# Peptides against a protein of PDB entry 4HTP: the designs that were tried, part 228

Target 1, 231 residues: chain A of PDB entry 4HTP
Amino acid sequence: SQTVASHVPFADLCSTLERIQKSKGRAEKIRHFREFLDSWRKFHDALHKNHKDVTDSFYPAMRLILPQLERERMAYGIKETMLAKLYIELLNLPRDGKDALKLLNYRTPTGTHGDAGDFAMIAYFVLKPRCLQKGSLTIQQVNDLLDSIASNNSAKRKDLIKKSLLQLITQSSALEQKWLIRMIIKDLKLGVSQQTIFSVFHNDAAELHNVTTDLEKVCRQLHDPSVGLSD

## One batch from the design tools (peptide; made by RFdiffusion4, then SolubleMPNN)

Design b2_p30_2_s1 (from b2_p30_2, 12 letters changed)
Fold by OpenDDE base, seed 4:
Structure b2_p30_2_s1 (fold): chain B 231 residues (1-231), chain A 30 residues (1-30)
Amino acid sequence: as target 1 above (231 residues)
Amino acid sequence: SAEEAERLRQLWQEILAEVREEAEEEEEEE
């Protein structure tokens, strides 16, 4: 069946997240999120014009925006050190070189940008001159790969985890990888609260999530911003 | 089909662009 997520580029979500992060004011942050959300809803209506009662929702995007609320997929089992080693290998970085050391010692301030402790930002600057300018993955494909990683982690299949990670990395820009890393680590650093995200999505979203703790149900039941819980 | 997928991708880009333009216009009016 057709889904919105299967047609929305992951790059567009990442660009939205980047805009949110760069915005200083709460109002601007909300605007950028609302733009993406409204676009998603409009596209949903167009895509499903002739199909009533679809289960498709904003959930594929929401679970990437609020990764700390993920309950469907299990733990990835991926740490910053693992990613550092993977990047060193993939990019063929000298192990004693500046960039390799930055990745491995990401907690120590070694750079001029003050990004100590933020592995994703450190990785971004290493990747920027070395990676694709534009990725090719959809939101659906990213979620599929993340599902694969979680499943294979549970099954202790390290080889398949690496395979999926390599697919994510090789098909993503430096900017997309920055955000992907943050999604995996479950810390987006957007500067906007979970409550704000829910409030923009739907007035009843926070309440429904508090009761159900099910992000998919929240997205599905409250897909229409004009229809409340009691309707 | 690949053709349909491309059409839908273009539609998404158009929608996103329109929504952003509308939002910018609203901010200029405030």
Scores: peptide ipSAE 0.660, ipTM 0.919, DockQ to the pose 0.949
Fold by OpenDDE base, seed 3:
Formats: structure tokens, sequence, C-alpha cells
Structure b2_p30_2_s1 (fold): chain B 231 residues (1-231), chain A 30 residues (1-30)
């Protein structure tokens, strides 16, 4: 069945997240999130105009925006050190070079940008001059690849994990990879709380999540902002 | 079809652009 996520570029989610991160005030951050959400709902209505009983929802995006609440996928088994080594290999960086050392020693302040401890930002600056300007992945494709990584981690198939990671990397811009890394590490640094995200999505979202701990159920049951839990 | 997928992608881009434009206009009025 067709889904909204199969047509929405991952790049557009990443650009939204970037706008949220750069925004200083809570109101501006909320605005950018609401823009993406409203667009998603409007597109959903257009896509499913002739089908009232669909299971499609905001869940594919929500699980990337709130990755710390992911419960469907098992652990990725990926840490910053693994990603650093992968990038050094893939980009053919000299092991004793400045960029390789930045990736490996990401916790040590080396630059004026104050990016110490944020591996994704360090990776972004290394990738920016070396990667595609625009990615080609949809949100659905990103989720499929992340599912593959989690499944293969559980099965201890390291080579297949690497294969999926390479596909993600080679089909993504530097900006998209920055956010992808943060999704995998489960720290987006948006400057907006989980409660705020839920409140913007639906008035009853936080309550339903507290009871069920199931993001998919939250997104499906509360897809319509005008229909509450008691309805 | 590939043609249908492209039309839907364009529709998404149009929707997103319109929603962003409307939100920016509202902020300038406040």
Amino acid sequence: as target 1 above (231 residues)
Amino acid sequence: SAEEAERLRQLWQEILAEVREEAEEEEEEE
C-alpha cells in the first residue's frame, strides 16, 4: 500500500530539523515543526482521498524525530567510534590526518565552533566538501535501511550492517548524514522537549504515549488533531 | 508508475512550500 513516507524526501525532514535547531525561541521551533506536520497531514488527505480505512500515519517521521522512544526496532549496535572508522575508510582519509583525528577524538575541543562532543557536527564539516549536494532517499527508504541495520545487528551480521550503512551514506548529503547520525545515536539536540513535540502533534499524545509507550499507536489513533482519545 | 510517483513528489513540494509561505506571512503580521 502507498504511504506518505514513500513520497516524502528525507532531505525535507532534515531541512525542517535544521530550521528547528537554528531557531532561538520556542515559538519559532514549534512553527517549523508544525509546518512539516501540517504538510504531512495535507498530503495524507490527498494521497488517501478515496480510502478512509488506512493504517498510514505520521509514525515513519515521528520515530525519526523522537528516536529515543523507538521500541519497534532493536538496537543498532552503532557507536560514534564505529562511524568514525567507517568514514575514515570510505572517504580514504589519512589516519594521521586532521580530519581523521577530528572524527576519532570528537570529544576533545579542537576548533572554534564549540562542537566538542557532538560527533554529528564534526562529521558534517568533514563530509560537506566531499558528499552529494542533495540526497535521493525517501523517509520510507531510510526507515527500511534502519530496520535492516537493527535486524542484522540482532543476527550479528556485521557485513550486512556495513552494506546498509554504505547505502545510507552514499545516497545522502552531508546535512542529511548529520541528522541521520543523530537519529542513530538518538540525540537530535533540537532544543525542544518531547512534551512540546507531542503537544503540537495532538493534545492527547503525551497521555496516550505515557500509557502505551507505543509511538505507532499514538500516531495512528491521534492522526486527526480534532479527534480525541475519548471520541 | 514512475510518472505517478513524480506527480506525487511534486504535489508534496507544492504543499510544503505553500504551508511555509503561509506561516512566514503570519509571523510577519505578528
Scores: peptide ipSAE 0.659, ipTM 0.918, DockQ to the pose 0.903; fails the geometry check
Fold by OpenDDE base, seed 5:
Structure b2_p30_2_s1 (fold): chain B 231 residues (1-231), chain A 30 residues (1-30)
Amino acid sequence: as target 1 above (231 residues)
Amino acid sequence: SAEEAERLRQLWQEILAEVREEAEEEEEEE
């Protein structure tokens, strides 16, 4: 069946997240999130115009925006050190070179950007001159690859984990990879609270999530902002 | 089909652009 996530570029979600992160005020951060959400809802209505009772919702995007609330997908088993080694191999970086050392020692303040301890930002600057300018992945494809990683981690298939990671990396821009890394490590650093994200999505979202702890149910039941829990 | 997928991707881009433009105009008027 057709889903919104199968047609929305992952790049557009990342662009939205970047805008939110760069915004200083709460109101501006909310505006950028609302723009993406409203666009999603409008596209949903257009895509499903002749189909009633679809189960499609904002869940594919929401689980990437609030990765700490993920309960369907098991642990990835991926740490910064693994990603560092993978990038060194993939980019053929000299092991004793400046960029390799930055990735391996990301916690040590060596750079002028003040990004010590933020592996995603360190990776971004290493990747920017070396990778594609525009990615080709949809939100659905990103979630499928992340599902594969989690499944293969559970099965202890390291080779297949590497394969899925390589697909993510080779089909993503530096900016998309920055956000993908943050999604995997479950820390987006948006400067906006979970409560704020829920409140913008739907007035009853926080309450329903507190009861069910099921992000998919929250997104499905509260897809329409005009329909509340009491209705 | 690939053609249908491309049309839908274009529709998404149009919607996103319109929503962003409207939101920016509202903020400038406030």
Scores: peptide ipSAE 0.657, ipTM 0.918, DockQ to the pose 0.936
Fold by OpenDDE base, seed 1:
Structure b2_p30_2_s1 (fold): chain B 231 residues (1-231), chain A 30 residues (1-30)
Amino acid sequence: as target 1 above (231 residues)
Amino acid sequence: SAEEAERLRQLWQEILAEVREEAEEEEEEE
């Protein structure tokens, strides 16, 4: 069966997240999230026009926006140091060079941008002149690759983890990789609370999540903003 | 099919563009 996530570019989610992060006010941040959500719902209606009983929901996007609430996917086993080493290898960076040292020592302020401690931002600036301008991955493909990483981590298959990471990296822009890193590390730094995200999604979302702790269930049961928990 | 996938991708882009335009217009009016 077709899903919305199989047709939505990961780049469009990342551009939305970038807009949210750059926005100063809560209202503006909410607007950008609502734009993406409303677009998703409209596309869902068009895609499933002749199908009443579908299980498709916003879950594939929501689990990337709120990665700290992930319960289905196991731990990735990936830290900043592993990613740094991978990028140095992949980009063939000199080990004693400026860019390699920035990645390895991301916690120390070496740059003019004040990005100390934010590995994703450090990586972004290293990747920007070296990577694709536009990625080719859908949200579903990103989730499939992340599932593969988690599964292979559980199975202790380090070579297969590397393979999936390379697929993600080689098919993503620098901006997409910045956000992908933050999703893996489970810290998006959007400047909006989890409660705000839930409130925009559905009035009953926070309550249902507090009871079930199941993000997929929240997205499926509260897919329609006009249908509440009591209905 | 590849053609269907491309049509759906285009539809998504059209929807997203429309929603963003509408939201920007509403914000300018407030």
Scores: peptide ipSAE 0.658, ipTM 0.918, DockQ to the pose 0.934

Design b2_p30_2_s2 (from b2_p30_2, 15 letters changed)
Fold by OpenDDE base, seed 4:
Structure b2_p30_2_s2 (fold): chain B 231 residues (1-231), chain A 30 residues (1-30)
Amino acid sequence: as target 1 above (231 residues)
Amino acid sequence: EEEEEKKLREEYKRILEEVRRKAEEEELEE
């Protein structure tokens, strides 16, 4: 079945998240999120024009924006140290080289950039001169690969985890990988609260989430911003 | 199927551009 997520580039979500992160004010952050959300809803209406009872919702994007609320996927079992080693291998970085050491020692301030402790930012600068300028993944494909990682982690299939990670990395820009890393480690550093994200999505979203703890149900039941919980 | 997918992707891009344009216009009016 066709979903909005199967047509939305992961790059567009990442660009939105980047804009949110760079924005200083709450209002600007909200605007960037609202633009993405409104575009999603409009495209949903266009895509499903002839289908009234679809289960498609904003959930595929929301679970990447609020990864700490993910309950469907099991743990990825991926840490910064694993990613560092993977990048060193994949990019054929000298182990004693500056870039490899930056990735491995990401907690130590080694540079002029106040990026100490932010592995995703350190990775971004290492990846920027080495990766594709534009990724090819959709939000659906990213979610499928993340599902695979979680499933294979549960099954203790480390080789298959590596395979899925390689697919994510090789098909993503440096910017997309920065955000993907933050999604995996469940820290986006957007500077906007969960409550704000829910409030922009739907007025009843926070309440429904507090009761159900089910992000998919929240996205599905409150897909239409004009239809409340009491409707 | 590939042609339909291409059309849908183009439609999404148009929608996204329109939403951004409107949001920028609203910000300039405030």
Scores: peptide ipSAE 0.385, ipTM 0.845, DockQ to the pose 0.923
Fold by OpenDDE base, seed 3:
Structure b2_p30_2_s2 (fold): chain B 231 residues (1-231), chain A 30 residues (1-30)
Amino acid sequence: as target 1 above (231 residues)
Amino acid sequence: EEEEEKKLREEYKRILEEVRRKAEEEELEE
């Protein structure tokens, strides 16, 4: 079935998240999120113009924006140390080299940028000169790969986990990988609260989520900002 | 199918650009 997520580049979400993170004020952060959301809703209407009662919603994006609320996927089983080792292998970094050591010792302040403890930022700077400038993945494809990782982690299929990670990495820019890492680790550091994200999405979203803890249901039931819980 | 997918992606980009433009216009009017 056709979904909005199958047409929205993952790069567009990452660019939105980057804008949100760089914005100092709450209002500016909200604006960037609202622009992305409104575009999504408008495209939904265009895509589904001839189809009624579709189950498509903002859920594919929302679960990446609020990864700490993910309940559908099992645990990825991925830590920073695993990613560090994978990048060292994939990029053929010398093990005793500066970049490999930065990735492995990401908790230790080594640089002027104050990025100590933020593995995603450290990875970004290592990846920037070595990766594609533009990724090719859609939000749907990213979610499919993340689903694969979670499923294979539960099944203890390490080889298939590595395969899916390699697909994510090789088809993503350094910026996209920075955000992907943060999604996997479940810490986006946007500087905007979950409550704010829900409030921008729909006035009743926080309440419905508090009751159901079902992010998909929240996105589906409250897809239309004009239709409330009581309707 | 591939051509239709390309057209839909282009439509999304147009929508995104329009939304951003309108948001910028609204901010300039405030």
Scores: peptide ipSAE 0.381, ipTM 0.844, DockQ to the pose 0.969
Fold by OpenDDE base, seed 2:
Structure b2_p30_2_s2 (fold): chain B 231 residues (1-231), chain A 30 residues (1-30)
Amino acid sequence: as target 1 above (231 residues)
Amino acid sequence: EEEEEKKLREEYKRILEEVRRKAEEEELEE
């Protein structure tokens, strides 16, 4: 079955997240999220115009925006140190070079940007001159690869984990990888609360999530912002 | 199938651009 996520570029989500992060005010942050969400809903209506009772929802995006609330996907088993080593290998960085040391010692303030402790930002600056300017992955493809990583982590298939990570990395821009890292680590640093995200999504979203703890159920049942839980 | 997928991707982009344009216009009017 066709899904919205299969047509939405991962780059568009990352661009939205970047705009949210750079915005200073709550209102501006909300605006950027709302634009993405409204576009998603409008496209959903267009895509499914002739199909009733579709199970498609905002869930594929929501689980990337609120990765700390993920319950369907198992743990990735990926830490910053693993990613650092992977990038050093993939980019063929000299082990004693500045960039390798920045990735390995990401907690130490070694940079001019004040990004100490933010591995994703350090990775971004290392990747920016070395990777694609534009990625090719959809949100669906990103989720499929992340599902593969989680499944293979559970199965202790390290080589298959590496394969999926390489697919993510090689098909993503530096900006997309920055956000992908934050999704994997489950810390987006958007400067907006979970409650704010839910409130923009649907008035009843926070309540339904508090009861069900199921993001997919929240996204399906509250897909239409005009239809409440009591309807 | 590939052509249909391309059309759908283009439609999504148009929708996104329209939503952004409208939001920017509303912000300029405030």
Scores: peptide ipSAE 0.365, ipTM 0.835, DockQ to the pose 0.959
Fold by OpenDDE base, seed 1:
Structure b2_p30_2_s2 (fold): chain B 231 residues (1-231), chain A 30 residues (1-30)
Amino acid sequence: as target 1 above (231 residues)
Amino acid sequence: EEEEEKKLREEYKRILEEVRRKAEEEELEE
C-alpha cells in the first residue's frame, strides 16, 4: 500500500530536526516542526484523495521524532561503543588515529567544540569529509531497516544487524547519520519537550497518549487536527 | 511505476516549498 512515508526523504526529516535543534526560541522550534507536519498532512491528502478510511498516518515520522515512546519495535541492542567500532571498521580508520580515538573516547572532551558526551556530533565531524552529500533513503526505508535491526537483535543474529546498519550508513549523509544515531540511542536533544511535540501535532494527543501509551493509535485517531477525541 | 513515483516525489517537494514560503511570509507580517 502507498504511504506518505514511502515518498518522504529521510533527509527532509533530518533537515527539520537540525533546524529545530539550532533554533534558540520555543516558537521558532515549533514553527519548523509545524512546517514539516503540515507538509506531511497536505501530501497525505493528495496521495489518498481517492481513498477513504486509510490507516496511513504520521506514525512513521513520529516514532523517529519520539523514539523513547517506541513500543512496537523491540530494543536495538546498539550502544555508542558498538557504533564506534563499526565506523572504525567501515571507514578503515587507524585504531590509534585521532578520529578512531575521538569515537571511542566520545565522553572525554577532545577539542574546543564542547561536544563531549554527544557521540552523534563527534560521529558527524568524522563522517562529514567521508560520506555522501545527500542520502537516498525514505522514512519508510529507514523504519524497515530499524525493524530489521530490532528483530535480529531479538534473534541474536549479529551479522544481520551489521548488514542493516551498513545499509543505513552507506545510503545516508553525515547529517542524516547524526540524527539516525540519536534515534537509535533514543536522545534527539531537540530542546523541546514531548508535550510540545504532541501539542503541535494535535490538542488531544498528550491526553490520548497518557491513557493508551500507543503512539501509533495517537497518530491514527488524531490524524485530522480538526477532529477531537470526542468527535 | 518509476515515473509515477518520481511525480509523487516532485509533488511532495512542491508542497514542502509552498508550506515553507507561506510560513516565512507569515513571520514577516508579524
Scores: peptide ipSAE 0.362, ipTM 0.834, DockQ to the pose 0.934

Design b2_p30_2_s3 (from b2_p30_2, 13 letters changed)
Fold by OpenDDE base, seed 2:
Structure b2_p30_2_s3 (fold): chain B 231 residues (1-231), chain A 30 residues (1-30)
Amino acid sequence: as target 1 above (231 residues)
Amino acid sequence: SAKEEEELRKLYEEIREEVREEAEEEEEEE
């Protein structure tokens, strides 16, 4: 079945997240999220205009924006050290080189950008001169690859995990990879709370999530901002 | 089809632009 996520570029989500992160005020952060959400909803209505009672919702995006609330996927089994080693291999970085050392020692301040402890930012600067300017992945494709990683981690198929990671990396810009890393590590650093994200999505979203702990149900049941939980 | 996918991509881009323009207009009025 057709889904909104199969047509929304992952790059658009990442650019939105980047704008949110760069925004100083709460109101500006909310505006950028709302614009993305409203666009999603409008596209949903257009895509599904002839189909009632679809199960499609904002869930594919929401689970990437709030990765700490992921309950459908098993653990990825991926840490910063694994990603560092993977990038060194993929980019053919000299192991004793400056960029390889930055990735491996991401916790140590290098004095230049204040990015100590933020692996995704360190990776971004290493990737920027080496990666595609524009990625080709949709939100659906990103989720499919992440599902594959989680499944293969559970099955202890390390080679297949690497394969899916390579596919993500090779089809993504440096900016997209920055955000993908943060999604995998489950720390987006947006500067907005989970409560704020839920409140912008729907007034009843936080309450429904507290009861169900099911992010998909929250997104599906509260897809229409005008229809409340009591309706 | 590839044609349908391209049409849907364009539609999404148009919607994104419209939403942005509407939001900018609202901010200018405030």
Scores: peptide ipSAE 0.620, ipTM 0.917, DockQ to the pose 0.890
Fold by OpenDDE base, seed 4:
Structure b2_p30_2_s3 (fold): chain B 231 residues (1-231), chain A 30 residues (1-30)
Amino acid sequence: as target 1 above (231 residues)
Amino acid sequence: SAKEEEELRKLYEEIREEVREEAEEEEEEE
């Protein structure tokens, strides 16, 4: 069955996250998230107009926005050092070059941008002049690849992990890769709390999540903002 | 089909634009 996530570009989510991060005020951050969410819900209604009993929900996006609440897929087994080495290899960066050293020593303040300790930002600046301007992945495809990585990590298939990572990287812009890295590391640095994200999604979302700890159930049961838990 | 996928992509883009416009109008009224 078709899902909303199979039609929503990953680039759109990343652009939304970028706008949220750049926004100074809470209200502006909320607005950008709400616009994305409302668009998702409206598209859901259009896509499933003739199918009332669908299991499709905001979950595919929510699990990327709140990656620390992921419970379905297991650990990726990916660290910044692994990504650094992968990028050096993929981009054919000189090992003694400035860019390779920035990636490997991402915790050391070497740059003018104050991005010390933020591997995703360091990677972004290295990738920006070297990568595609626009990615081609949908949210569904990103989740499928992340599922593959987690599954292969559990199975100790390192070669297949690398393959899935390469597929993600080669089909993503520098901006999309910045956010993908943050999703994998589970630190988006949006400047908005989990509670705020839940409150915007649905008034009962935080409560239901506190009881169930199941992000998918939260997204399915509270898909309609007008229908509460007591309804 | 490829045509159906393109139509759905366009529909999403249209919805995305409409939602932005509606939000901008609401902010101007406040």
Scores: peptide ipSAE 0.619, ipTM 0.917, DockQ to the pose 0.916
Fold by OpenDDE base, seed 1:
Structure b2_p30_2_s3 (fold): chain B 231 residues (1-231), chain A 30 residues (1-30)
Amino acid sequence: as target 1 above (231 residues)
Amino acid sequence: SAKEEEELRKLYEEIREEVREEAEEEEEEE
């Protein structure tokens, strides 16, 4: 079935998240999120114009924006050290080279940027001069690959995990990979609270999530910002 | 079809730009 997520570029979400992170004020951060959300809803209405009873919602994006609230997908089993080793291998970095050591020792301040402890930022700077391709993944494709990783982790299929990670990496820009890493590690560092994200999405979203702890139900039941829980 | 997918991609880009322009206009009016 046609979904909004199958047509929204992952690059657009990542650029939105980047703008949110760089914004100094709460109002500006909210504006960038609202613009993305409103675009999603408007496209949903156009895509599903002739279909009133659809289950399609903002959930595919929301679960990437609030990855700590993920309950459907099992654990990835991926840590920074695993990603570091993967990048060293994929990029053919010298093991004793500056870039390999930056990835492995990401917690130690080795750079002028003050990015110590943020593996995603360290990875970004290593990837930036090496990633020449514009990302081509949709939000749906990213979620499918993440589902594959989680499923293969539960099945202890390490080779298949690597395969899915390589697909994500090879089809993503350096900026997209920065955000993808943060999604996997479940720390986006946006500078906005979960409550703020929910409040922008729907007035009743925080309440419904507190009761159900089900992010998909929140997105489906509160898809229309004008329709409340009591409706 | 590939044509349909391209049309939907363009539609999303158009919507995205419209929403951005509307938001910029609202900020200028405040």
Scores: peptide ipSAE 0.618, ipTM 0.917, DockQ to the pose 0.890
Fold by OpenDDE base, seed 5:
Structure b2_p30_2_s3 (fold): chain B 231 residues (1-231), chain A 30 residues (1-30)
Amino acid sequence: as target 1 above (231 residues)
Amino acid sequence: SAKEEEELRKLYEEIREEVREEAEEEEEEE
């Protein structure tokens, strides 16, 4: 079945997250999120115009925006050190070179940008001159690859984990990879609270999530902002 | 089909542009 997520570029989500992170005020952060959400809802209505009672919702995007609330997908088993080694191998970086050392020693403040301890930012600057300018993945494809990683981690299939990671990396821009890393480590650093994200999505979203702890149910039941829990 | 996928991609881009323009107009009126 057709889903909104199968047509929304992952690059669009990442650009939205980047705008939110760069915004100083709460109101501006909310505006960027609301624009993305409203676009998603309008596209949903257009895509499903002739199909009633679809299960499609904002869940594919919401689980990437609030990765700490993920309960369906098992653990990735991926740490910063594993990603560092993978990037060194993939990019054929000299092991004693500046960029390899930056990735391995990401916790040490060696750079002028104050990015110490943020592996995603360190990776971004290493990747920017070396990777694609524009990615080709949809939100659905990103979620499918992340599902594959989690499943193969549970099965202890390291080779298949590497394969899925390589697909994510080779089809993503440096900016998309920065955000993908943050999604995997479950720390987006948006400067906006979970409660704010829920409040913008739907007035009853925080309450429903507190009761159910099911992000997919929240997104499906509260898909329409005009329909409340009591309706 | 590839044609349908391209049409849907364009539709999404158009919707994104419309939503942005509407939001900019609302901010100018405030």
Scores: peptide ipSAE 0.618, ipTM 0.917, DockQ to the pose 0.925

